# Peptides against a protein of PDB entry 9IZ0, part 6

Target 1, 345 residues: chain A of PDB entry 9IZ0
Amino acid sequence: ITCLGSNGHTYKQLVKGGNDDLRQDAVMEQVFEQVNGFLRSYRKTSQRNLSMRTYKVIPLALKTGVIEWVQDTIPLGEYLDSAHKVYHPKEWSLSTCRKLIAEKQMEDLETRLKVYDLVCRHYRPVFRHFFLESYADPVQWFTTQTNYARSTAVASVLGHVLGLGDRHGQNILIDKTSGEVIHIDLGIAFEQGKKLPVPECVPFRLTRDVVDGMGITGVEGVFRRCMEFTLETLRREEDSLLSVLEVLRYDPLFSWLISPLRRMKKQKMQLENFNQPESGNITTDASRDPKIQRNNVSGESEAERAILKVRQKLSSTLSVEASVGELIRIAQDPSYLALMFCGWS

## One batch from the design tools (peptide; made by RFdiffusion4, then SolubleMPNN)

Design b1_p8_3_s3 (from b1_p8_3, 4 letters changed)
Fold by OpenDDE base, seed 3:
Structure b1_p8_3_s3 (fold): chain B 345 residues (1-345), chain A 8 residues (1-8)
Amino acid sequence: as target 1 above (345 residues)
Amino acid sequence: ALERLDDF
C-alpha cells in the first residue's frame, strides 16, 4: 500500500497477512531503537554515527501488520548472485554450489571442509564491485564503503549479543544511497537459530563476500574498531539493555520460543534452498519429524535463560579487543562456515 | 590516513 503522511510525503508500506508473526520483528526494532540511544550517548560511537538501521513495523493483529518498505535497497544475496554471473561467468553457479554443500550435509566435518574449500575455489567474492559500480566519485565510494563496514560492525555485535545468528543474504538489505546494511525478518532471536535443522553456528554473518565489501583492509580496519566501540558501549549500558529485555520478558506479544509455524517456514526455506534441482516434483515426505524431545521449557524459563545469555555475552571477563577478536575469528572459521547453508558467500 | 577519518 501507499500512504500519504501528514507531512505530504508518500510512504510505501508492505501489508503482511496470514501466517507471519510480526510481533517479534516489532519488538526487536524497539530494542534496536533503544540501543541506538546508547550509541548516540557514547562519544566513541556518536562521533562515528554508529547505529543499527531500523525499519517501521506495526503489528495490527497476531498474524497481520504493516512494514515500512525500505526504499533504495537490494537484498545482499540478490546482488551477489547477479554480480557473480557478471564478474565470474566461468565459475560455478550458486545452484551448483548449494547442491554440492547439500549433498555433503550429513557427512563428517573433514568431508564438509573439503567440499566448502572446493566451492570457495570455484565461487570467488564479488561484493567489492557493489561500491565500485555504484559510486563514481572517490569520496562517495570511500564514504559508502566506510558506512557499510560501520553498519555491519554494529549489526554484528548486536547480532551476537541478541543471538540473531547467521542472517542469510536475503535477510540483509544494502542501502544503495548510504552503503549501510538493514537487517529484516527478525523473528529468530536469542539463539533460537541453533534449534533449526541446519543450526546457526556463527555469531553473525562474516562470509567472504561480507568481508570483500569492506575493501582492502577487510575486517582489520573500520569494521574491527567499530565492533570494539559498539561492544564497549553495550558493556557500559548493560543494566539499561537488560532492563529493556526484562520488559520483553513480560510482554505477552513476545515469544521467547521459535513458533512452530516460523520453524516450519524456515525449515521449508532451508529445504527448498537445498532442494533446487531441476523442475522435478520431489515431494520430500516431511514425515521425518526428528523427535525433538519437547522439553516443556516454559516461555518464562527461556526468557530468563536468554537474558542470562545476554549478560554472559556482555561480561568483562575478556577485554573488548579480545572479545571482538574471538568473535571475528569464529565468524570466519571454515569449520563453522562449512556447516552453514551458504557459508561461502 | 584511513584510520584518521574514523577518529573524527
Scores: peptide ipSAE 0.014, ipTM 0.539, DockQ to the pose 0.019
Fold by OpenDDE base, seed 4:
Structure b1_p8_3_s3 (fold): chain B 345 residues (1-345), chain A 8 residues (1-8)
Amino acid sequence: as target 1 above (345 residues)
Amino acid sequence: ALERLDDF
């Protein structure tokens, strides 16, 4: 929809209806605004304007809401698919890569690593071209690439700490003006991505294309340093962050668990993306509203477990540098990326 | 040289 604001400007908005509980997105956006407060309070993060990019979510009902349409954005996956066809027209299609990974999904890790490496050789990174194409001025190019690396660092730390799942290229927007990343569809949090049919096994998305966008220094420049500063800030504000999450423990509307329905929806989307015509008539008799007797007792235990995991991720047992180094290592490890739905780009 | 990129 397009709304006329009281200021006389027109705002495009996305009305989302159906099984997407926009209340989870709205809650995560509130957590991000609190974290942005912490990032503004510390010199190391405020000097670099470190923030998680947010968008407005207005839940209207249990299954409907209005989302701010972030203008001048493109999904990372949409850009990568288009750019790959331009820069590497002789390489494999995204559909070919997906098919080969899917065909080996049930095989051992060694076989999955071999097919992942094969796919990587026939699908090279292109995301550096986003900055080269979009910004003819060297200062603007450098600024936007820096903003990308900074925003990706914040999103990576925060995404790991909050256990954000479903971080595929369609759920990451690139702002064409600033180069910043905007994470959308925040309804898979607190490591519930590990409960997907293809489990997420990386702390955040740090695929070859995500790294290629950081320029010549890759992860060893602005990105690593901004991850360190972000994690240092979150460790200092641990009690404040945990207090924000404790408020959500008592929110009867917040779901610490991925709903069976959301899991099934993501399963279907994964199968459709693999072009497997499983003509399984899963009669989604979606007409039975399962009386989710939320046994309040089960919700509290899962909230407590989620908060405990956040606390564990903020532990000062390792230095900030060691913790960030390990996160970057795991996020780039082929042994994890080969297990993902789309770990090659 | 890399330290000067930290000031921006």
Scores: peptide ipSAE 0.008, ipTM 0.535, DockQ to the pose 0.019; fails the geometry check
Fold by OpenDDE base, seed 2:
Structure b1_p8_3_s3 (fold): chain B 345 residues (1-345), chain A 8 residues (1-8)
Amino acid sequence: as target 1 above (345 residues)
Amino acid sequence: ALERLDDF
């Protein structure tokens, strides 16, 4: 839809209807705004303008809402698929890579590592080209690549701490103006990604193309330091962050568990993406919602476990540098990436 | 040398 604002500007908005509970997205966006407050209050993060990019979500009903249309964006996965065809036209298609990984999904880790390495040799990173082709001015190129590394660092720390899942290339937008990342579809949080048909085993998305966008320094430049400053800020504001999450514990609208329907939808999309090129508009007809008796006792126990897990991730037992170093290591580990649906890109 | 670029 297009709305006329009180300021006389026209805004495109996405009306989402169907099986997706936009209340979880709206709540996560509120948590991000609070975290952005902490990032603005701390010198090391404020000086670098570190923030999680947010978008407005207005839930209208249980399964309907309005989402801000983020202008001048592209999904990371859409850019990468197009760029691989342009820059590496002799390499394997994304569909070929997906098929080979899928054919070995039930095999041992050694076999899955061999097929992952084979796919990686036939599907090389291209995301550096986004900055080189979009920004002819060297200052704009450097600024936008820096903004990308900074925003990816914030999103990586915050995504790990909050246990954000479903971080595939269609759920990460790139702002073509700033180079910043915008994370969308926040309905898998607090490590519920581990309950997907293909379990998520990395703390955040740090695939070869995500790293290639950081330029020649990769993870060892702006990205690592901005992760450290972000984690230092979140550790300082631990009590404030936990207080925000405790409010959500008592929100009857918030779901600490991935819905069976969302798991089935993700399972179906994972199976359909083996057989068809990504047309992201699967309107699944909503006609059978089993009344999930929300057993309140199970919800409270899962909320308590989630908050405890956030506290554990903010623990000062390791230095900020050691904690960030381990997160970066795990997020890039082939033994984890080979287990994922698209761990190579 | 690379450290100085992040303070801009």
Scores: peptide ipSAE 0.008, ipTM 0.524, DockQ to the pose 0.019
Fold by OpenDDE base, seed 5:
Structure b1_p8_3_s3 (fold): chain B 345 residues (1-345), chain A 8 residues (1-8)
Amino acid sequence: as target 1 above (345 residues)
Amino acid sequence: ALERLDDF
């Protein structure tokens, strides 16, 4: 829909209806705005204009809301699928790669590593081309690639600290004007990605294409340094960040758990990628609640565990450099990436 | 399918 603002400007807005709780997105966007306050207050992050890009979410009811339409964006996964066909037309299709990883999903780590390596040899990164084709001016090219590396660094630290899940290529937008990343669909947070049918085992998305977009230095340039400054800022503001999260502990509208419906939807999507679409209208009557032992873990005990995990991730036991080094290592480790869902590549 | 952002 297009709305006319009181200022005479037209704003495109997305009205989303469905079973997804937009309150989770709205709350996470509020946390990002508070973190952006910390990043603006600290010299090392402020001098680099480090921020998490945000978008406006207005929940209207339990199942409906208005989302800001972010102009001049493209989903990372949409760009990568199109660009791979252009720059590597003799390599495997994304569907072939996903199928091969999916077929081995129940096998041992050694078998999954062999398939992951095989796929990587037949599906090479292309995301560097986004900057080369979009920006003819060398200053604009360098600026936008720098903004991409900076915004990805902030999002990677925040994504790890807040335990953001479901960071697939359709949930990451690229701003075509600035090169910045915009994370959308924030409904999997506080390590609830580990409760998915294929558990998320990496701290954030640092796939080969995410690295290829950083240019010739990869992770060893702007990205690593901006992760370090972001983590240093969050460690400094630990009490302030924890105080923001404690407000959410008492919000009766905030869920610290992945909804059973969202878990089932993700499970179905993970399983449907194994079977070709037989056009069967299976109206699965969602009324057969499998006896999930409701461990009577109060929502309060899950909130307390989530906040404790945030505190543990902000621990100064390791240096900022050592902590960032380990996060970057794990996020790129084939032994972790080969265990991810086939759509993660 | 994640329902595409329906272009409204």
Scores: peptide ipSAE 0.008, ipTM 0.509, DockQ to the pose 0.096

Design b1_p8_3_s4 (from b1_p8_3, 4 letters changed)
Fold by OpenDDE base, seed 3:
Structure b1_p8_3_s4 (fold): chain B 345 residues (1-345), chain A 8 residues (1-8)
Amino acid sequence: as target 1 above (345 residues)
Amino acid sequence: ALDRLDPF
């Protein structure tokens, strides 16, 4: 829909209806606005204009809402699929890569690492080309690539601290004007991604193309330093952040657990991606739904565990540099990425 | 369906 604002501007909006719970997205956007307040108040982050890009979410009912249409954006996955065909036309198709990893999904870690490495050698990163082709001016190119690395660093720290999941290439938008990332579909939070059919085992998305977009310095340039400043700000504002999350503990509209319906929907989508006609019958024995003992864990006990886990992630036991270094290492570790490729990436 | 799996 298009709405006329009281300021005389027209705003395109997405009306989302159905089984999608927009209340979680709206709550996460409110948390991001509070965090953006902390980032603006702290000298090291404010001098770099560090922020999480937000979008407006207005829940209208239990299953319906209005979302801001983010103008001048492209999904990361849409760009990368198109760019890979242009820059590497002799490499393997994405379907071929998925098939090869899926055929080994039930094998040992060593076999899964071998096939992941094989796929990586035949499907090389291309995201650096987004900046090279979009910005003819060298100053604009450098500025937008810097903005990308900065926004990705903020999103990576926040994604880790808040336990954001489902961070696939269709849930990450690139702003074509600024180079900044916009994260969408925020309904997997507080480590509920670990409860997906393919468990999310990385702290945030730091795949080869996410790194390739940072340019020649990769993670060791702007990205690492901006992660450090962001984490330093969040550690300083720990009590303020925890107070924001405590308000959500008592929000009857917020679910600290992934809904069974959302889990089933994600499971079905993962199985449909496995059942592409080029992938031979991978009979994923869907009958081994581990009997999730519905331990009657009250929603309050899950909220308390989530807040405790946020506090643990903000712990000053390790330096900011050591903590960021370990997060970057884990997020890039092939032993984690090879486990997720068929289910997350 | 949004292809939600990508090696990127």
Scores: peptide ipSAE 0.097, ipTM 0.774, DockQ to the pose 0.294; fails the geometry check
Fold by OpenDDE base, seed 1:
Structure b1_p8_3_s4 (fold): chain B 345 residues (1-345), chain A 8 residues (1-8)
Amino acid sequence: as target 1 above (345 residues)
Amino acid sequence: ALDRLDPF
């Protein structure tokens, strides 16, 4: 829809109806706006205009809301699929890569690492080309690549601290004007990604193409430094951030747990993209969910666990540099990426 | 149905 604002400007808005609970997104966007306040208050982050890119989410009902239409954006995965076909037309298709990973899903880590390495050699990064294609002016190219590395650094720290999951290429938008990343579908937070059929075992998305977009310095340039400044800011504002999260503990509209329906939807989406249409009646025998003991872990006990995990991630036990170094290491570790690649494809 | 995490 297009709305006329009270300022006389027209705004495009997406009306989402159906199965998506926009309340989770709206709450996470509110947390991001508070964090953006902290980033503006601290000299090291404000001098770099560090922010989490946000979008307006207005929940209208339990399953209906209005989302800001972010103009001039593209999903990361849409760009990368298209660019890979252009720049590496002789490499393997994404479907071939997914198939080879899936065939080894039940094998040992060594076998899964071997197939992941094989796929990586036949499916090389291309995301540097986004900046080279989109910006003919060297100053615009450098500025947008810098903005990308900065925004990715902020999103990586926040994504880790808040335990943001489901960070696939369709849930990460690139602003074609600024080069900044915009994270969408924020309803898997507080490490609930570890409860997905393919458990999330990395702190944030730092895949080969995410790094390729940072240019020749990769993670060792603007990205690492901006992660350090962001984490330093969040450690300074720990009590303020925890106070914001404690308000959510008492919000009956916020779910600290991934809903069984959302888990099943993500599980189904995670199965349908592995199934080429071989005409097998997959009777979804929903009866084989192991009896996850419904320990009536009150929503309060899960909120408390989530807040404790946030506090642990903000711990000053390690330096900012050591903490960021370890996060960057884990996020790029093939032993984790090879386990996720089938769920992260 | 393209709403998957990706290897990128």
Scores: peptide ipSAE 0.113, ipTM 0.789, DockQ to the pose 0.335; fails the geometry check
Fold by OpenDDE base, seed 2:
Structure b1_p8_3_s4 (fold): chain B 345 residues (1-345), chain A 8 residues (1-8)
Amino acid sequence: as target 1 above (345 residues)
Amino acid sequence: ALDRLDPF
């Protein structure tokens, strides 16, 4: 839809209807705004303008809402699918890569690692080209690549701390003006991604193309240092962050558990990605939602476990540098990535 | 749109 603002400007908005509960997205966006307050208050993060890029979400009903249409954005996956065809036209298609890994999904880790390595050799990173092709001015190129590395670092730390799942290339937008990342579809949080049909085993998305966008330094320099400053800020503001999450514990509208419907939708989408090369619009007929009585007792226990996990992730037991180093290592580990490929591809 | 999860 297009709305006329009180300022006389027209704004595009996305009306989302169907089976997705936008209340979780709206709540996570509120948490991000609070975290952005902490990042602005701390010298090391404020001096670098570190923030989680947010968007407006207005829930209208249980399964309907209005989302801000972020102008001048592209989904990371849409860019990469196009760029691989342009820059590596002799390499394997993403469909071929998915098929080969799918065929080995039930095999041992050693076999899955061999197929993942084979696919990686026939599907090379291209995301550096986003910055090289979009920005002819060297200052603009350097600024946007720096903004990308900074925003990815903030999103990676915050995504780990809050246990954000479902971080695929369609749920990560790139701002073509700033180079910043915008994370969308926040309905899988607090490690509920581990309950998907393909369990999410990495702390955040740090794939080869995500790293290639950081340029010649990769994860070193801007990205690592911005992760460290972000984690240092979140550790300093632990009590403030936990207080924000405690408010959500008592919000009857917030869901600490992945809905059975969302889990089934993801399962169906994973299975359809195996069997059909073409984009079928799945109209999921919404008519059979069993009124699962939310046992309040189960919700409170899951909220408490989620808050305890957030506290554990903010623990000062390891240095900021050691914690960030381990997160970067795990997020890039082929032993985890090879297990997720068909549902994290 | 296929939510194309991408490990690349």
Scores: peptide ipSAE 0.089, ipTM 0.768, DockQ to the pose 0.333; fails the geometry check
Fold by OpenDDE base, seed 5:
Structure b1_p8_3_s4 (fold): chain B 345 residues (1-345), chain A 8 residues (1-8)
Amino acid sequence: as target 1 above (345 residues)
Amino acid sequence: ALDRLDPF
C-alpha cells in the first residue's frame, strides 16, 4: 500500500497477513533502536557512525502487521546468485553445491569437511564485485565498502549477543546507496537456532562472500576494529541493555521460544532437500506427534536463561580483542561451517 | 505460503 503522510510525503508499506507473529520483529527493532542510542553516546562508535540499520514494524494483530518498504535494497542471496553466474559461469550452480552438502548431511565431520572443501573450490566468492560494479567513483566505492564492513561488524556483534539465528542470504539486505546491511526476519533470537534439526553453531554469518565484500583486508581491516568498538560499547552499557531485556521478560506477548510452526517449516525445508521429487503422493499423516516431553519449562525460565546467556556474552573475562578474535575464528571455521544447513553456504 | 519477510 502507499500512504500519504501528514508531512505530504508518500510512504510505501507492506501489509503482511499470515501465521507469522511480527511482534518478535517489532521487539528486536526496539532493542536495536536502544543499542543505536548507546552507539551514538560512545565516542569511539559515534565518530564512525556505527549503527544497526532498522526498519519500521507495526504489529496490528497476532497474524497481521505493517512493515516499512525498504527502498533501494537487494537481498544478499539474490545478488550472489546472479553474480556467480556472471563472474564464474564455469563453476557449479548453487543448487548443485547445496545438493552435494545435503547428500552428506548425516555423515561424519571428516566426510562433511571434504565435501565442503570440494564445494568451496567450485563455488568461489564474488561479493567484491557488488562494490566494483555499483560505484564508478573511487571515493563512493571506498565509502560504501567501508559502510558495509562497519554495518556488518555491528550486526555481527549484536547478532551474537542477542543470539540471532536464520541469517541466510535472503534475510540480509544490502542498501545500494550506502552499502549498509539491513537484517530482516528476526523471528529466531536468544540461541533458538540451536534448537533447529540442523543446529546453528556459528555466532554470526561470516561466509567467504561476506568477507569478500570487505575488500583486500577482509576481516583484518575496518570490520575487526568496528566489532571491537561495538562490543566495548555493549559491555559498558550492559546494565542498560539487560534492563531493556528484563522488560521483555514480563511481556506476555513476547515468546522466548521458537514457534512450533517455524520449527516444522524449517524441518520440512531441510527434509525436502534430501528427497528428490519422486512424484509419490506421500500423504504424511502428521498424526505421529512424537511425544516431545513438554517439560513445562515456563516461558519465564527460558527468559531467565536467555538473559543469563546475554550477560555471559558481555563478560569482561577476556579482553575485547581476544573475544572478537575468537568470534571471528569460530564464524569462519570450516569445522563449524561444514556442519551448517546447506542453505547457509 | 508463510513467506519470508520481504520489504521489497
Scores: peptide ipSAE 0.027, ipTM 0.637, DockQ to the pose 0.118; fails the geometry check

